# Peptides against a protein of PDB entry 5YCA, part 47

Target 1, 132 residues: chain A of PDB entry 5YCA
Amino acid sequence: RSLPAERNPLYKDDTLDHTPLIPKCRAQVIEFPDGPATFVRLKCTNPESKVPHFLMRMAKDSSISATSMFRSAFPKATQEEEDLEMRWIRDNLNPIEDKRVAGLWVPPADALALAKDYSMTPFINALLEASS

## One batch from the design tools (peptide; made by RFdiffusion4, then SolubleMPNN)

Design b2_p10_3_s2 (from b2_p10_3, 4 letters changed)
Fold by OpenDDE base, seed 1:
Structure b2_p10_3_s2 (fold): chain B 132 residues (1-132), chain A 10 residues (1-10)
Amino acid sequence: as target 1 above (132 residues)
Amino acid sequence: AMSLDELEAL
């Protein structure tokens, strides 16, 4: 597969210690029509554009929003590029589609695989280790 | 379903 050419400079180093990011995560309960669900989110700000994205985890099963990862990693990606990557995820990983929230959500192991591809490993490790 | 933009805005 082909990933977008330009990546968020926030993710220039995939080898950094993730532990300082853990306390930056925040848990919140969100009310849905069928009941509440807890999410953990990590604010990721592009150091050049200053535009933030939030990486998202479902607290209950630790599913991570692959869509949010992609959008954070590749801020200039086209819709076609996103669609192509989401299709690849469907074909190669184990995503779930939750009726409550949009996008593809993947289990922790898949999230870490994507994180390696997107150079986001410290951020995803922190998100997974944060309390809920 | 709630959009990701909506989810981030909460």
Scores: peptide ipSAE 0.481, ipTM 0.922, DockQ to the pose 0.965
Fold by OpenDDE base, seed 2:
Structure b2_p10_3_s2 (fold): chain B 132 residues (1-132), chain A 10 residues (1-10)
Amino acid sequence: as target 1 above (132 residues)
Amino acid sequence: AMSLDELEAL
């Protein structure tokens, strides 16, 4: 597969210690038609553009939004590039499509695989280890 | 389904 050329400079170093990021995560209960669900979110701000994206985890099963990962990692990606990557995820990983929220959500192991590809490992580790 | 943008905005 082909990933977008420009990556968020926030993710320039995949080897950084993730532990300082853990306290920056926040749990939030969101009400849906079928009941409440808790999400853990991590605000990731592009140091150049100052545009934030939130990485998201479903607290119940630790599924992580692959779509949000992609959009954070590749802020200038086209819709076609996103669609291509989402198709790859469907074909190669184990995504879940939840009726309550949009995008592809992947289990922790898949999220870490994507994190390696996107150079986001510290951020995904922190998101997974944060309390809910 | 709630969009990701809506989810982030909550």
Scores: peptide ipSAE 0.481, ipTM 0.922, DockQ to the pose 0.966
Fold by OpenDDE base, seed 5:
Structure b2_p10_3_s2 (fold): chain B 132 residues (1-132), chain A 10 residues (1-10)
Amino acid sequence: as target 1 above (132 residues)
Amino acid sequence: AMSLDELEAL
C-alpha cells in the first residue's frame, strides 16, 4: 500500500519514551442510546499547524480508532487516500465497525502494527496503558 | 453512529 507523502511532525521519532504521555490521557463516559461507554482520549497537536486530533480507545476492549490515527498521522491526506488505507486495514487486520461510533476500530495488536507504520508507537502505547 | 468530530468535541 501507499501511505500519504507528508506525516505529522509530531511523530518524527517512533522510539521515544511513551511514559510521559500516560498522564495526558483522559477517560470519559459517553452516553449512547443503548447505554454508557467509557473512552480514553489523548490529545495530539501538530506542532507546526497547531491542529489537534484525539486518539481514542474504547476502555472496555481497548479497541483503538484507526481512522483517528490515520487522520492525526497524515493531516494532508485526501479522502481517497483515507478510504484506500481503511480498505487495506479491512483486508489485512481485524477491525470492528461499532454502530455507536464512526470509523474503523482495531484491537491493541493491530493498533500497534499501524502505529509502527505511522510512527506513532509512543502515543499508542501511552493510550493503551492509561487508566479508565 | 456518532462521528469522530462529534466524539472529539465532547
Scores: peptide ipSAE 0.479, ipTM 0.921, DockQ to the pose 0.941
Fold by OpenDDE base, seed 3:
Structure b2_p10_3_s2 (fold): chain B 132 residues (1-132), chain A 10 residues (1-10)
Amino acid sequence: as target 1 above (132 residues)
Amino acid sequence: AMSLDELEAL
Protein backbone atom coordinates (compact mmCIF):
# COMPACT_ATOMS: atom_id res chain seq x y z
CA ARG B 1 0.00 0.00 0.00
CA SER B 2 0.93 3.65 -0.40
CA LEU B 3 0.86 6.02 2.59
CA PRO B 4 0.81 9.82 2.23
CA ALA B 5 4.17 11.50 1.65
CA GLU B 6 4.05 14.01 4.52
CA ARG B 7 3.76 12.89 8.13
CA ASN B 8 2.98 14.92 11.25
CA PRO B 9 6.36 15.98 12.73
CA LEU B 10 5.00 15.12 16.19
CA TYR B 11 5.74 11.50 15.25
CA LYS B 12 9.34 11.93 14.10
CA ASP B 13 10.71 9.46 16.69
CA ASP B 14 8.91 6.15 17.21
CA THR B 15 11.37 5.00 19.91
CA LEU B 16 10.58 7.55 22.63
CA ASP B 17 9.50 6.46 26.11
CA HIS B 18 5.69 6.44 26.25
CA THR B 19 5.31 6.71 30.04
CA PRO B 20 5.32 10.54 30.21
CA LEU B 21 2.28 10.54 27.90
CA ILE B 22 0.13 8.33 30.17
CA PRO B 23 -0.94 11.10 32.58
CA LYS B 24 -1.89 13.29 29.61
CA CYS B 25 -4.70 10.91 28.69
CA ARG B 26 -8.24 11.70 29.86
CA ALA B 27 -11.21 9.41 30.44
CA GLN B 28 -14.63 10.71 29.43
CA VAL B 29 -18.12 9.25 29.77
CA ILE B 30 -20.30 9.93 26.73
CA GLU B 31 -24.05 9.39 26.64
CA PHE B 32 -25.49 7.47 23.69
CA PRO B 33 -29.08 6.45 22.94
CA ASP B 34 -28.42 2.93 24.23
CA GLY B 35 -26.50 4.08 27.31
CA PRO B 36 -23.20 5.56 28.47
CA ALA B 37 -19.76 4.55 27.20
CA THR B 38 -16.32 5.58 28.43
CA PHE B 39 -13.59 6.77 26.07
CA VAL B 40 -9.95 7.56 26.76
CA ARG B 41 -8.54 10.47 24.76
CA LEU B 42 -5.05 11.79 24.09
CA LYS B 43 -4.64 15.26 22.61
CA CYS B 44 -1.94 15.34 19.93
CA THR B 45 -0.93 18.74 18.58
CA ASN B 46 1.09 19.14 15.39
CA PRO B 47 4.08 21.26 16.48
CA GLU B 48 4.24 23.09 13.14
CA SER B 49 0.60 23.77 12.29
CA LYS B 50 -0.62 23.81 15.93
CA VAL B 51 -3.68 21.81 14.84
CA PRO B 52 -4.78 19.22 17.42
CA HIS B 53 -6.23 15.76 16.91
CA PHE B 54 -7.50 13.40 19.58
CA LEU B 55 -6.46 9.77 19.61
CA MET B 56 -9.30 7.71 21.06
CA ARG B 57 -9.77 4.39 22.84
CA MET B 58 -13.00 2.68 23.84
CA ALA B 59 -12.38 1.89 27.49
CA LYS B 60 -14.40 -1.33 27.58
CA ASP B 61 -12.59 -3.33 24.89
CA SER B 62 -9.56 -1.07 24.24
CA SER B 63 -10.49 -0.56 20.57
CA ILE B 64 -8.58 2.35 19.00
CA SER B 65 -9.86 4.67 16.27
CA ALA B 66 -7.73 3.91 13.22
CA THR B 67 -9.36 6.80 11.37
CA SER B 68 -8.20 9.29 14.01
CA MET B 69 -4.72 7.78 13.94
CA PHE B 70 -4.51 8.26 10.18
CA ARG B 71 -5.82 11.83 10.27
CA SER B 72 -3.35 12.78 13.00
CA ALA B 73 -0.39 11.10 11.30
CA PHE B 74 -1.13 12.47 7.82
CA PRO B 75 -2.70 15.93 8.17
CA LYS B 76 -2.33 16.77 4.47
CA ALA B 77 -3.77 13.49 3.18
CA THR B 78 -6.56 13.59 0.61
CA GLN B 79 -9.89 11.87 1.08
CA GLU B 80 -8.83 9.38 -1.59
CA GLU B 81 -5.69 8.50 0.36
CA GLU B 82 -7.73 8.00 3.53
CA ASP B 83 -10.24 5.81 1.69
CA LEU B 84 -7.42 3.70 0.28
CA GLU B 85 -5.91 3.14 3.73
CA MET B 86 -9.29 2.34 5.32
CA ARG B 87 -9.89 -0.27 2.61
CA TRP B 88 -6.47 -1.75 3.33
CA ILE B 89 -7.32 -1.95 7.04
CA ARG B 90 -10.61 -3.71 6.25
CA ASP B 91 -8.80 -6.22 4.04
CA ASN B 92 -5.76 -6.90 6.22
CA LEU B 93 -6.70 -6.22 9.87
CA ASN B 94 -9.71 -6.85 12.11
CA PRO B 95 -11.62 -3.56 12.36
CA ILE B 96 -14.92 -3.08 14.17
CA GLU B 97 -17.67 -0.77 12.99
CA ASP B 98 -19.55 0.51 16.03
CA LYS B 99 -23.01 1.92 15.37
CA ARG B 100 -22.51 4.62 18.00
CA VAL B 101 -19.39 6.24 16.54
CA ALA B 102 -18.00 6.73 13.04
CA GLY B 103 -14.75 5.43 11.56
CA LEU B 104 -12.88 2.16 11.82
CA TRP B 105 -11.92 0.92 15.27
CA VAL B 106 -9.25 -1.74 15.68
CA PRO B 107 -8.16 -4.00 18.57
CA PRO B 108 -4.95 -3.21 20.48
CA ALA B 109 -2.69 -5.51 18.45
CA ASP B 110 -3.89 -3.99 15.18
CA ALA B 111 -3.55 -0.48 16.61
CA LEU B 112 0.07 -1.18 17.47
CA ALA B 113 0.69 -2.54 13.98
CA LEU B 114 -0.70 0.68 12.50
CA ALA B 115 1.28 2.70 15.03
CA LYS B 116 4.48 1.15 13.74
CA ASP B 117 3.52 2.06 10.16
CA TYR B 118 2.59 5.63 11.18
CA SER B 119 5.48 6.08 13.67
CA MET B 120 3.03 6.58 16.58
CA THR B 121 4.05 3.72 18.90
CA PRO B 122 4.68 5.79 22.08
CA PHE B 123 1.31 7.52 21.76
CA ILE B 124 -0.68 4.34 21.22
CA ASN B 125 1.13 2.56 24.08
CA ALA B 126 0.26 5.46 26.39
CA LEU B 127 -3.37 5.46 25.26
CA LEU B 128 -3.65 1.71 25.89
CA GLU B 129 -2.06 1.88 29.36
CA ALA B 130 -4.03 4.89 30.63
CA SER B 131 -6.67 4.28 33.30
CA SER B 132 -10.38 4.66 32.62
CA ALA A 1 -23.60 7.39 14.61
CA MET A 2 -21.63 10.25 16.12
CA SER A 3 -18.95 11.60 13.78
CA LEU A 4 -15.31 11.68 14.85
CA ASP A 5 -15.38 15.48 14.66
CA GLU A 6 -18.36 15.55 17.01
CA LEU A 7 -16.66 13.09 19.35
CA GLU A 8 -13.54 15.26 19.49
CA ALA A 9 -15.63 18.35 20.21
CA LEU A 10 -17.16 16.91 23.41
Scores: peptide ipSAE 0.481, ipTM 0.922, DockQ to the pose 0.942

Design b2_p10_4_s3 (from b2_p10_4 with E5D K10L)
Fold by OpenDDE base, seed 3:
Structure b2_p10_4_s3 (fold): chain B 132 residues (1-132), chain A 10 residues (1-10)
Amino acid sequence: as target 1 above (132 residues)
Amino acid sequence: AMTLDELEAL
C-alpha cells in the first residue's frame, strides 16, 4: 500500500519513551442511547500547524480508532488516500465497527502495527497503558 | 453513530 507523503512532524521519532505521555491521557464517560461508555483520549498537536487531533481508545476492550490515527499522522491526506488506507485495514487487520461511533476501530495489536507504520508507537503505547 | 469530530469535541 501507499501512505501519504507528508507526515505530522509530531511523530518524527518512533523510539521515544512513552511514559511521559501516560499522564497526558484523559478518561471520559460518554452517554449513548444504549448506555454510558468510557473513552480514553490523548491530545496530539502538530507542532508546525498547531492543529490538534485526539487519539481515542475504548476503555472496555482497548479498541483504538484507526481513523483518528490516520488523520493525526497524515494531516494533508486526501479523502481518497484515507479511503484506500481504511480499505487496506479492512482487508489486512481485524477492525470492528461499533454502531455508537464512526470510523474503524482496531484491537491493541493491530493499533500497534499501524503505529509502527505511522511512526506513532510511543503515543499508542501511552494510550493503551493509561488508566480509565 | 457519533462522528469522530463530535467525539473529539466533547
Scores: peptide ipSAE 0.456, ipTM 0.915, DockQ to the pose 0.957
Fold by OpenDDE base, seed 4:
Structure b2_p10_4_s3 (fold): chain B 132 residues (1-132), chain A 10 residues (1-10)
Amino acid sequence: as target 1 above (132 residues)
Amino acid sequence: AMTLDELEAL
């Protein structure tokens, strides 16, 4: 597959130590019609545009929003490019579609695979290790 | 379903 050409400069170095990012994560309980669910979120601000995106983890099963990852990693991506990647994820990984929240959510191993592709491994490691 | 933007805004 092909990914968008321009990547968020926040993710220029995939080898950075993730541990300083762990305390930047925040857990939040969100009320849904069928009950509460805890999410862990990490604010990722594009250092060039100053536009933030939040990487999201479901605390209970550690599913991570692949959609949020993509949008953060590729801020100039078209909807078509996103759709293409989401289709690829559906076809090649193990995503879950949750009735409560939009986007594709993937288990930790898949999230780390995507993180490698998107050069955002430190951020996903931090998100996964953060307390909830 | 709540959108990702809505999730971020909470």
Scores: peptide ipSAE 0.456, ipTM 0.915, DockQ to the pose 0.979
Fold by OpenDDE base, seed 5:
Structure b2_p10_4_s3 (fold): chain B 132 residues (1-132), chain A 10 residues (1-10)
Amino acid sequence: as target 1 above (132 residues)
Amino acid sequence: AMTLDELEAL
């Protein structure tokens, strides 16, 4: 598959130590109509544009928002490019669609596979290791 | 469903 041409410069080096990012993660309880759920989030700021995105993990099963990953990694991507990637994820990985929250959410192994493709492995490792 | 923008804003 093809990915968008321009990537967030935050992710220029996929091999960096992830441990300094762990304490930057934050857990929060969000109230939904059918009850509360805990999410872990990591703020990722594009060093050039200064636009932040939050990477999101469901605390209970460690599912990670693939949509948030894509939007953070490819800040200039079109909606069509996003839709095509989400379709690829549906066809090739194991995503879930939760009625409470938008986007595709993938299990940890799939998140790490995407992280490799998007060059954001340290950030996903940190998000997965953070406490909830 | 809560949008990702809404989720980020909480």
Scores: peptide ipSAE 0.453, ipTM 0.915, DockQ to the pose 0.980
Fold by OpenDDE base, seed 2:
Structure b2_p10_4_s3 (fold): chain B 132 residues (1-132), chain A 10 residues (1-10)
Amino acid sequence: as target 1 above (132 residues)
Amino acid sequence: AMTLDELEAL
């Protein structure tokens, strides 16, 4: 598959220690029509543009928003590029489509596979290890 | 369904 050419410089080094990022994660309870659900969020700011994106984890099953990962990693990606990647995820991984929230959500192992592809491993490790 | 933008804004 083809990934977008320009990647967020925040993710220039996939080998960094993730532990300093753990305390930067925040848990939040959100009320939905069918009841509350807890999410863990990690604010990721592009050091050049200063535009933030939030990486998201569902606390209960540790599903990670692949869509948010993609948008953070590739901030200049087109909708077509995103659609292409989401199709790849559907065909090759084990995504979940939750009725409460948009985007594709993937289990931890799949999230880490994507993290390797997007050079986001420290951030996803931190998000997965954070308390909820 | 709540959009990702809406989710981030909460």
Scores: peptide ipSAE 0.453, ipTM 0.915, DockQ to the pose 0.963

Design b2_p10_5_s1 (from b2_p10_5, 3 letters changed)
Fold by OpenDDE base, seed 3:
Structure b2_p10_5_s1 (fold): chain B 132 residues (1-132), chain A 10 residues (1-10)
Amino acid sequence: as target 1 above (132 residues)
Amino acid sequence: APASLEEVAA
């Protein structure tokens, strides 16, 4: 598959130690119509544009928002490019759609596969290891 | 309808 040409410079080095990022993660309880749910979030700021994106993990089952990953990694991607990638994820990985929060959510192994493709492995490792 | 990612992240 083809990914967008321009990637967030925050993810220039996929080999960095992830441990310094763990304390930067934050757990938050969010109220939904059917009750509360805990999420773990990691704020990722593009060093050039200064625009932040939040990577999101569901605390209970460690599902990670693939949509949030894509949007952070490829901030200039078109809607068509995003749609194509989400279709690829549906066809090749094991995503779920949650009734509470939009987008595709993937299990940890799938998230790490995407992280490798998007060059953001340290950030996903940190998000997965953070306490909730 | 589900909340958007942006709404949850705010």
Scores: peptide ipSAE 0.543, ipTM 0.936, DockQ to the pose 0.936
Fold by OpenDDE base, seed 2:
Structure b2_p10_5_s1 (fold): chain B 132 residues (1-132), chain A 10 residues (1-10)
Amino acid sequence: as target 1 above (132 residues)
Amino acid sequence: APASLEEVAA
C-alpha cells in the first residue's frame, strides 16, 4: 500500500518515551441511545498548524479508532487516500465497525502495528496504558 | 446511524 506523503510533524520521532503522555489522556462517559460507553481520548495537536485531533480508545475492550489515527497522522490526506487505507485495514487486520461511533476500530495489537506504520507508537502506547 | 468521530470528540 501507499501512505500519504505528508505526515504530521508531531510524529517525527517514533522512539520517544510514552510515559509523559499518559496523564494527558482523559476518560469520558458518553451517552448513546442504547446506553453509556466510556472512551479514553488523547488530544494531539499538530505543532505547525495548531490543529488538534483526538485519538480514541473504547475503554471496554481497548479498541482504538484507526480512522482517528490516520486523520491525525496524515492531516492533508484526501478522502480517497483514507478510503484506500481503510480498505487495506479491512483486508489485512481485524477491524470492527461499531454501531455507536463511525470509522474502523482495531484491537490493541493492530493499533500498535498501525502506529509503527504511522510513526506514532508513543501516543498509542500512552492511550492504551491510560486509566479509564 | 453511528455518530461521527468529530461528534463524539466535540
Scores: peptide ipSAE 0.544, ipTM 0.936, DockQ to the pose 0.913
Fold by OpenDDE base, seed 4:
Structure b2_p10_5_s1 (fold): chain B 132 residues (1-132), chain A 10 residues (1-10)
Amino acid sequence: as target 1 above (132 residues)
Amino acid sequence: APASLEEVAA
């Protein structure tokens, strides 16, 4: 597969210590038609553009939004590029399409695999370790 | 329909 050429400079170093990011995560209860659900989110701000994106985790089963990861990692990606990557995820990983929140959600192991590809390992480790 | 990621993250 071909990932977008330009990556968020926030993710320039995939080897950084993730522990300082853990307390930056926030858990929140969101009300849906079928009841409440808890999510953990991490605000990721592009240091050059100053545009923020939120990485999202379902607290209950630790599923991570692959869509949120892609959009944060590749802020200039086209819809076509996103669609291509989402198709790759469907074909190669174990995504779930949740009825409450749009996008593809992947289990922790898959999220870490994507994190390596997107150079986001510290951020995903922090998101997974944060309390809910 | 599912809520958008942007809605949930707001």
Scores: peptide ipSAE 0.545, ipTM 0.937, DockQ to the pose 0.938
Fold by OpenDDE base, seed 1:
Structure b2_p10_5_s1 (fold): chain B 132 residues (1-132), chain A 10 residues (1-10)
Amino acid sequence: as target 1 above (132 residues)
Amino acid sequence: APASLEEVAA
């Protein structure tokens, strides 16, 4: 597969220590028609554009929003590029489509695989380790 | 229909 050419400069170094990011995560209870659900969010701000994106984890099963990862990593990606990557994820990983929140959600192991591809491993490790 | 990521992250 081909990923977008321009990546968020926030993710320039995939080898950084993730522990300083853990306390930056925030848990939030959100009410849905079928009841409440807790999510953990990590605000990721592009240091050049100053545009923030939130990485999202479902607290209950630790599923990570692959869509949120992609949009944060590739801020200039087209819809076609996103669709292509989401198709790849469907074909190669184990995503779910949640009825409450749109996008593809992947289990922790898949999230870490994507994180390696997107050069955002520290951020996903922090998101997974954060309390809920 | 599911909520958008933007709605949840707001």
Scores: peptide ipSAE 0.544, ipTM 0.936, DockQ to the pose 0.933

Design b2_p10_5_s2 (from b2_p10_5, 4 letters changed)
Fold by OpenDDE base, seed 5:
Structure b2_p10_5_s2 (fold): chain B 132 residues (1-132), chain A 10 residues (1-10)
Amino acid sequence: as target 1 above (132 residues)
Amino acid sequence: APLSLDEVAA
């Protein structure tokens, strides 16, 4: 597969220590028709454009929003590029589509695989380790 | 309808 050419400069170094990011995560309970669910979010701001994106984890099963990862990593990606990547994820990983929330969600191991591809491993590690 | 990702983050 081909990923978008331009990546968020926030993710220029995939090897950084993730621990300082852990306390930056925030948990929130959201009420849905079938009951409450807790999400953990990490605000990721592009240092050049100052545009923020939130990386998201479902607290209960630690599923991570692959869609949010992609949009944060590739701020200039087209919808076509996103669709292509989401299809790749469907074909190669183990995503779920939750009826309560939009996008593709992947289990922790898949999230870390994507994080490596997107150069955002510290951020996903922090998101996974944060309390809920 | 499912919440958008932006709505979840809000």
Scores: peptide ipSAE 0.516, ipTM 0.929, DockQ to the pose 0.937
Fold by OpenDDE base, seed 2:
Parts: sequence; C-alpha cells; structure tokens
Structure b2_p10_5_s2 (fold): chain B 132 residues (1-132), chain A 10 residues (1-10)
Amino acid sequence: as target 1 above (132 residues)
Amino acid sequence: APLSLDEVAA
C-alpha cells in the first residue's frame, strides 16, 4: 500500500513517552437507540495548522477508530487515499463496522500496528491506557 | 444511520 506523502508534524517522533498524554484523554457517554456507550477521546492538534482531530476508543472493548487515526496522521489526504487505506485495513487487519458509529474500528493490537505505520504510537498507547 | 466521527466528537 501507499500512504500519503505528508504527515501531521505532531507525529514526528514515535519514541516519545506516552504517559503525559493519558490525563489529556476524556471519557464521554453517548446515548444510542439501543442504549448508552462510553467513548474515550484524545484531542490532537496539528502544531502548524492548529486544526484538531479527535482520536477515539470504544471503552467497552477498546476498539480504536482507524479512520480517525488516518485523518489525524494525514490531514491533506484525499478521499481516494483514505478509501485505499481503509480497504487495506479491511483486507489485512480485523476491523469492525459498528452500526452506531461511522468508520472502521480495530482492536488494540491492530491499532498499535497502524500507530507504528503512522508514527502515532505514544498517542495510541495513551488512548488505550486512559480510564473510562 | 450511524453517527459520523465528527458527531461523536461534538
């Protein structure tokens, strides 16, 4: 696969300590027709453009939104590039498509694999360790 | 219809 050429400068160093990011995560309960669900979110602001993206985790099973990861990592990506990556994820990882929320959601191990590819490891570690 | 990612984050 081919990832977009330009990456969010927020993710320039994949080796940083993730622990300072943990208290920046926030849990929120969202009401759905079939009942409530808790999500954990981490606000990630591009230091150059100042545009924020939220990385998201389903609290119950720790599924991470791969779509949110991609959009944060590659802010100038085209829809075609996103579609290509989501197809790759569908073919090579173990995503779920939840009827309540859009995008592809992947289990923790898959999220960490993507994090390595996108240079987002500290942020995904923090999101996974945050309380809900 | 499922909530969009921006709706979840709102």
Scores: peptide ipSAE 0.518, ipTM 0.930, DockQ to the pose 0.929
Fold by OpenDDE base, seed 3:
Structure b2_p10_5_s2 (fold): chain B 132 residues (1-132), chain A 10 residues (1-10)
Amino acid sequence: as target 1 above (132 residues)
Amino acid sequence: APLSLDEVAA
């Protein structure tokens, strides 16, 4: 597959130590019709545009929003490019669709595979290791 | 309806 040409400069170095990012994560409880669920979030700000995106993990099963990863990594991507990548994820990984929240969510191993592709490994490692 | 990603992030 082909990914968008322009990537968020926040992710220029995939080899950085992730541990300083762990305390930057925050847990949040959200009330849904069937009960509460906890999410862990990491605020990622594009150093050039200053536009923030939140990377998100479902605390209970550690599923991570692939949609949010893509949007953070490729802020200038078209809707068609996003749709193409989401189809690739459906065909090649193990995503889930949750009735409570939008987007595609993937298990930790798949999230780390995507993180390598998007050059986001330190951020996803931190998000996975953060307390909830 | 499910929450949007923006709503989850808020």
Scores: peptide ipSAE 0.517, ipTM 0.930, DockQ to the pose 0.933
Fold by OpenDDE base, seed 4:
Structure b2_p10_5_s2 (fold): chain B 132 residues (1-132), chain A 10 residues (1-10)
Amino acid sequence: as target 1 above (132 residues)
Amino acid sequence: APLSLDEVAA
């Protein structure tokens, strides 16, 4: 697969300590027709464009939105590039499709694999460790 | 319909 050429400069260093990011995460309860569910989100602001994106975790099973990761990592990606990556994820990882929320969601191990590819490891570690 | 990612973030 080919990832987009330009990456969010927020993710320039994949080796940074993730612990300072943990308290920046926020949990929220969302009401769905079949009951409430808690999500944890981390606001990630591109330091150059100042455009924020939210990384998202389902609190209960720790599934991470791969779509949110991709959009944050590659802010100038085309829809075609996103579709290509999502197809790769479907073919190579273990995504779930949740009827309550859009996008592809992946288990923690898969999220960390993607994080390595996208240079987002500190942010995904923080998101996974945050309280809900 | 499922919530969009923008809606989850709102």
Scores: peptide ipSAE 0.515, ipTM 0.930, DockQ to the pose 0.942

Design b2_p10_5_s3 (from b2_p10_5, 5 letters changed)
Fold by OpenDDE base, seed 5:
Structure b2_p10_5_s3 (fold): chain B 132 residues (1-132), chain A 10 residues (1-10)
Amino acid sequence: as target 1 above (132 residues)
Amino acid sequence: SAASLDEVAA
C-alpha cells in the first residue's frame, strides 16, 4: 500500500520514550443505548498547524481507533487515501466492528503495527498503558 | 446511529 506523502511532524521520531505521554491521557465515560462505556483519549496537536486530533482507545478491551490514528498522522490525506488505508486494514489486520462508535477499530497488536507504519509508537504505547 | 469520533472526543 501507499501511505500519504506528508506526515504530521508530531510523529517525526518513533523512538521517543512514551512514559511522559501517559499522564496526558484522559478517561471519558460515554452513555450509549446499551449502557455506559469508558474511552481513553490522547490529545495530539500538530506543532505546525496547531490542529488537534484525539487518539482513542476503548478502555475495556483496549481497541484503538485506526481512523483516529490515520487522521492524526496524515493531516493532508484525501478521503480516497483514507478509504484505501481502511480497506487495507480490513484485508490485512484484525479490525472489530462496534456499532456504537464510528471508525475502524483494531486490537492493541494491530494498533502497534499501524503505529510503526505511521511513526506513532510512543503515542500508542502511552494510550495503551494509561489508566481508565 | 454510531457516534462519530468528533462526538466521542468532544
Scores: peptide ipSAE 0.111, ipTM 0.801, DockQ to the pose 0.907; fails the geometry check
Fold by OpenDDE base, seed 1:
Structure b2_p10_5_s3 (fold): chain B 132 residues (1-132), chain A 10 residues (1-10)
Amino acid sequence: as target 1 above (132 residues)
Amino acid sequence: SAASLDEVAA
């Protein structure tokens, strides 16, 4: 598959130590019609544009929003490029659909596979290790 | 209705 040409410079080095990012994660409880659910989020700010995006994890099963990853990694991506990648994820990985939340969510192993593709490994490792 | 990513992140 083809990914967008320009990537968030925040993710220039996929080999960095992730541990300093762990305390930057925050847990939040969100009320849904069927009850509360806890999410863990990591604020990721593009050092050039200064635009922040939040990477998101469901605390219960550690599912991670692939949509949030994509939008953070590729700030200039078109909707068509996003749709293409989400289709690839559906065809090649094991996404879940949660009626309560938007976006495409994937298990931890799939998230780490995407992280490698997007050069986000330290950030996803931190998000997965953070407490909830 | 599903919550948007922005709503979840807020």
Scores: peptide ipSAE 0.107, ipTM 0.800, DockQ to the pose 0.951
Fold by OpenDDE base, seed 4:
Structure b2_p10_5_s3 (fold): chain B 132 residues (1-132), chain A 10 residues (1-10)
Amino acid sequence: as target 1 above (132 residues)
Amino acid sequence: SAASLDEVAA
């Protein structure tokens, strides 16, 4: 696969300590037709463009939105590039179907694999460790 | 319908 050329400068260092990011996460209860579900979100602001993206975790099973990760990591990616990556994820990882929410969601181990590819490991570690 | 990421993040 081929990832977009330009990456969010927020993710310039994949080796930073994630623990300071844990308190930045926020839990959010969303009402769905079949009942409420809790999500954990982490606001990630591109330091150059100042555009924020939210990384998203389902609290119950810790599924992470791969779509949110991709969009945060690659702010100038085309829809075609996103589609290509999502297809790769479907073919190579273990995405979870949840018709209540949009995007492609993956289990924690897959999220960390993607995080390594996208250079955003500290952020995903924080998101996974945050309380809900 | 499915909630968008923006809706969930809002």
Scores: peptide ipSAE 0.110, ipTM 0.802, DockQ to the pose 0.941
Fold by OpenDDE base, seed 2:
Structure b2_p10_5_s3 (fold): chain B 132 residues (1-132), chain A 10 residues (1-10)
Amino acid sequence: as target 1 above (132 residues)
Amino acid sequence: SAASLDEVAA
């Protein structure tokens, strides 16, 4: 597969300590037709453009939105590039379908694999370790 | 868009 050429400068160093990011995460309860569900989100602001994106985790099973990861990592990606990556994830990883939410969601191990590819490891570690 | 909670919630 081919990832977009330009990456969010926020993720220039994949080796940074993730622990300072943990308290930046926030839990939020959302009411759905079949009941409430808790999500954990981490606001990630591009230091150049100042545009924020939120990384998202389902609190219950720790599934993480691969879509949110991709959009944060590659702010100038085209829809075609995103579609290509999402197809790759479907074919090579273990995405989870949830009718209540949009995007492609993956289990923690897959999220960490993507994080390595996108240079987002500290942020995904923090998101996974945050309380809900 | 799935980049925010409001956007991903159906």
Scores: peptide ipSAE 0.088, ipTM 0.775, DockQ to the pose 0.209

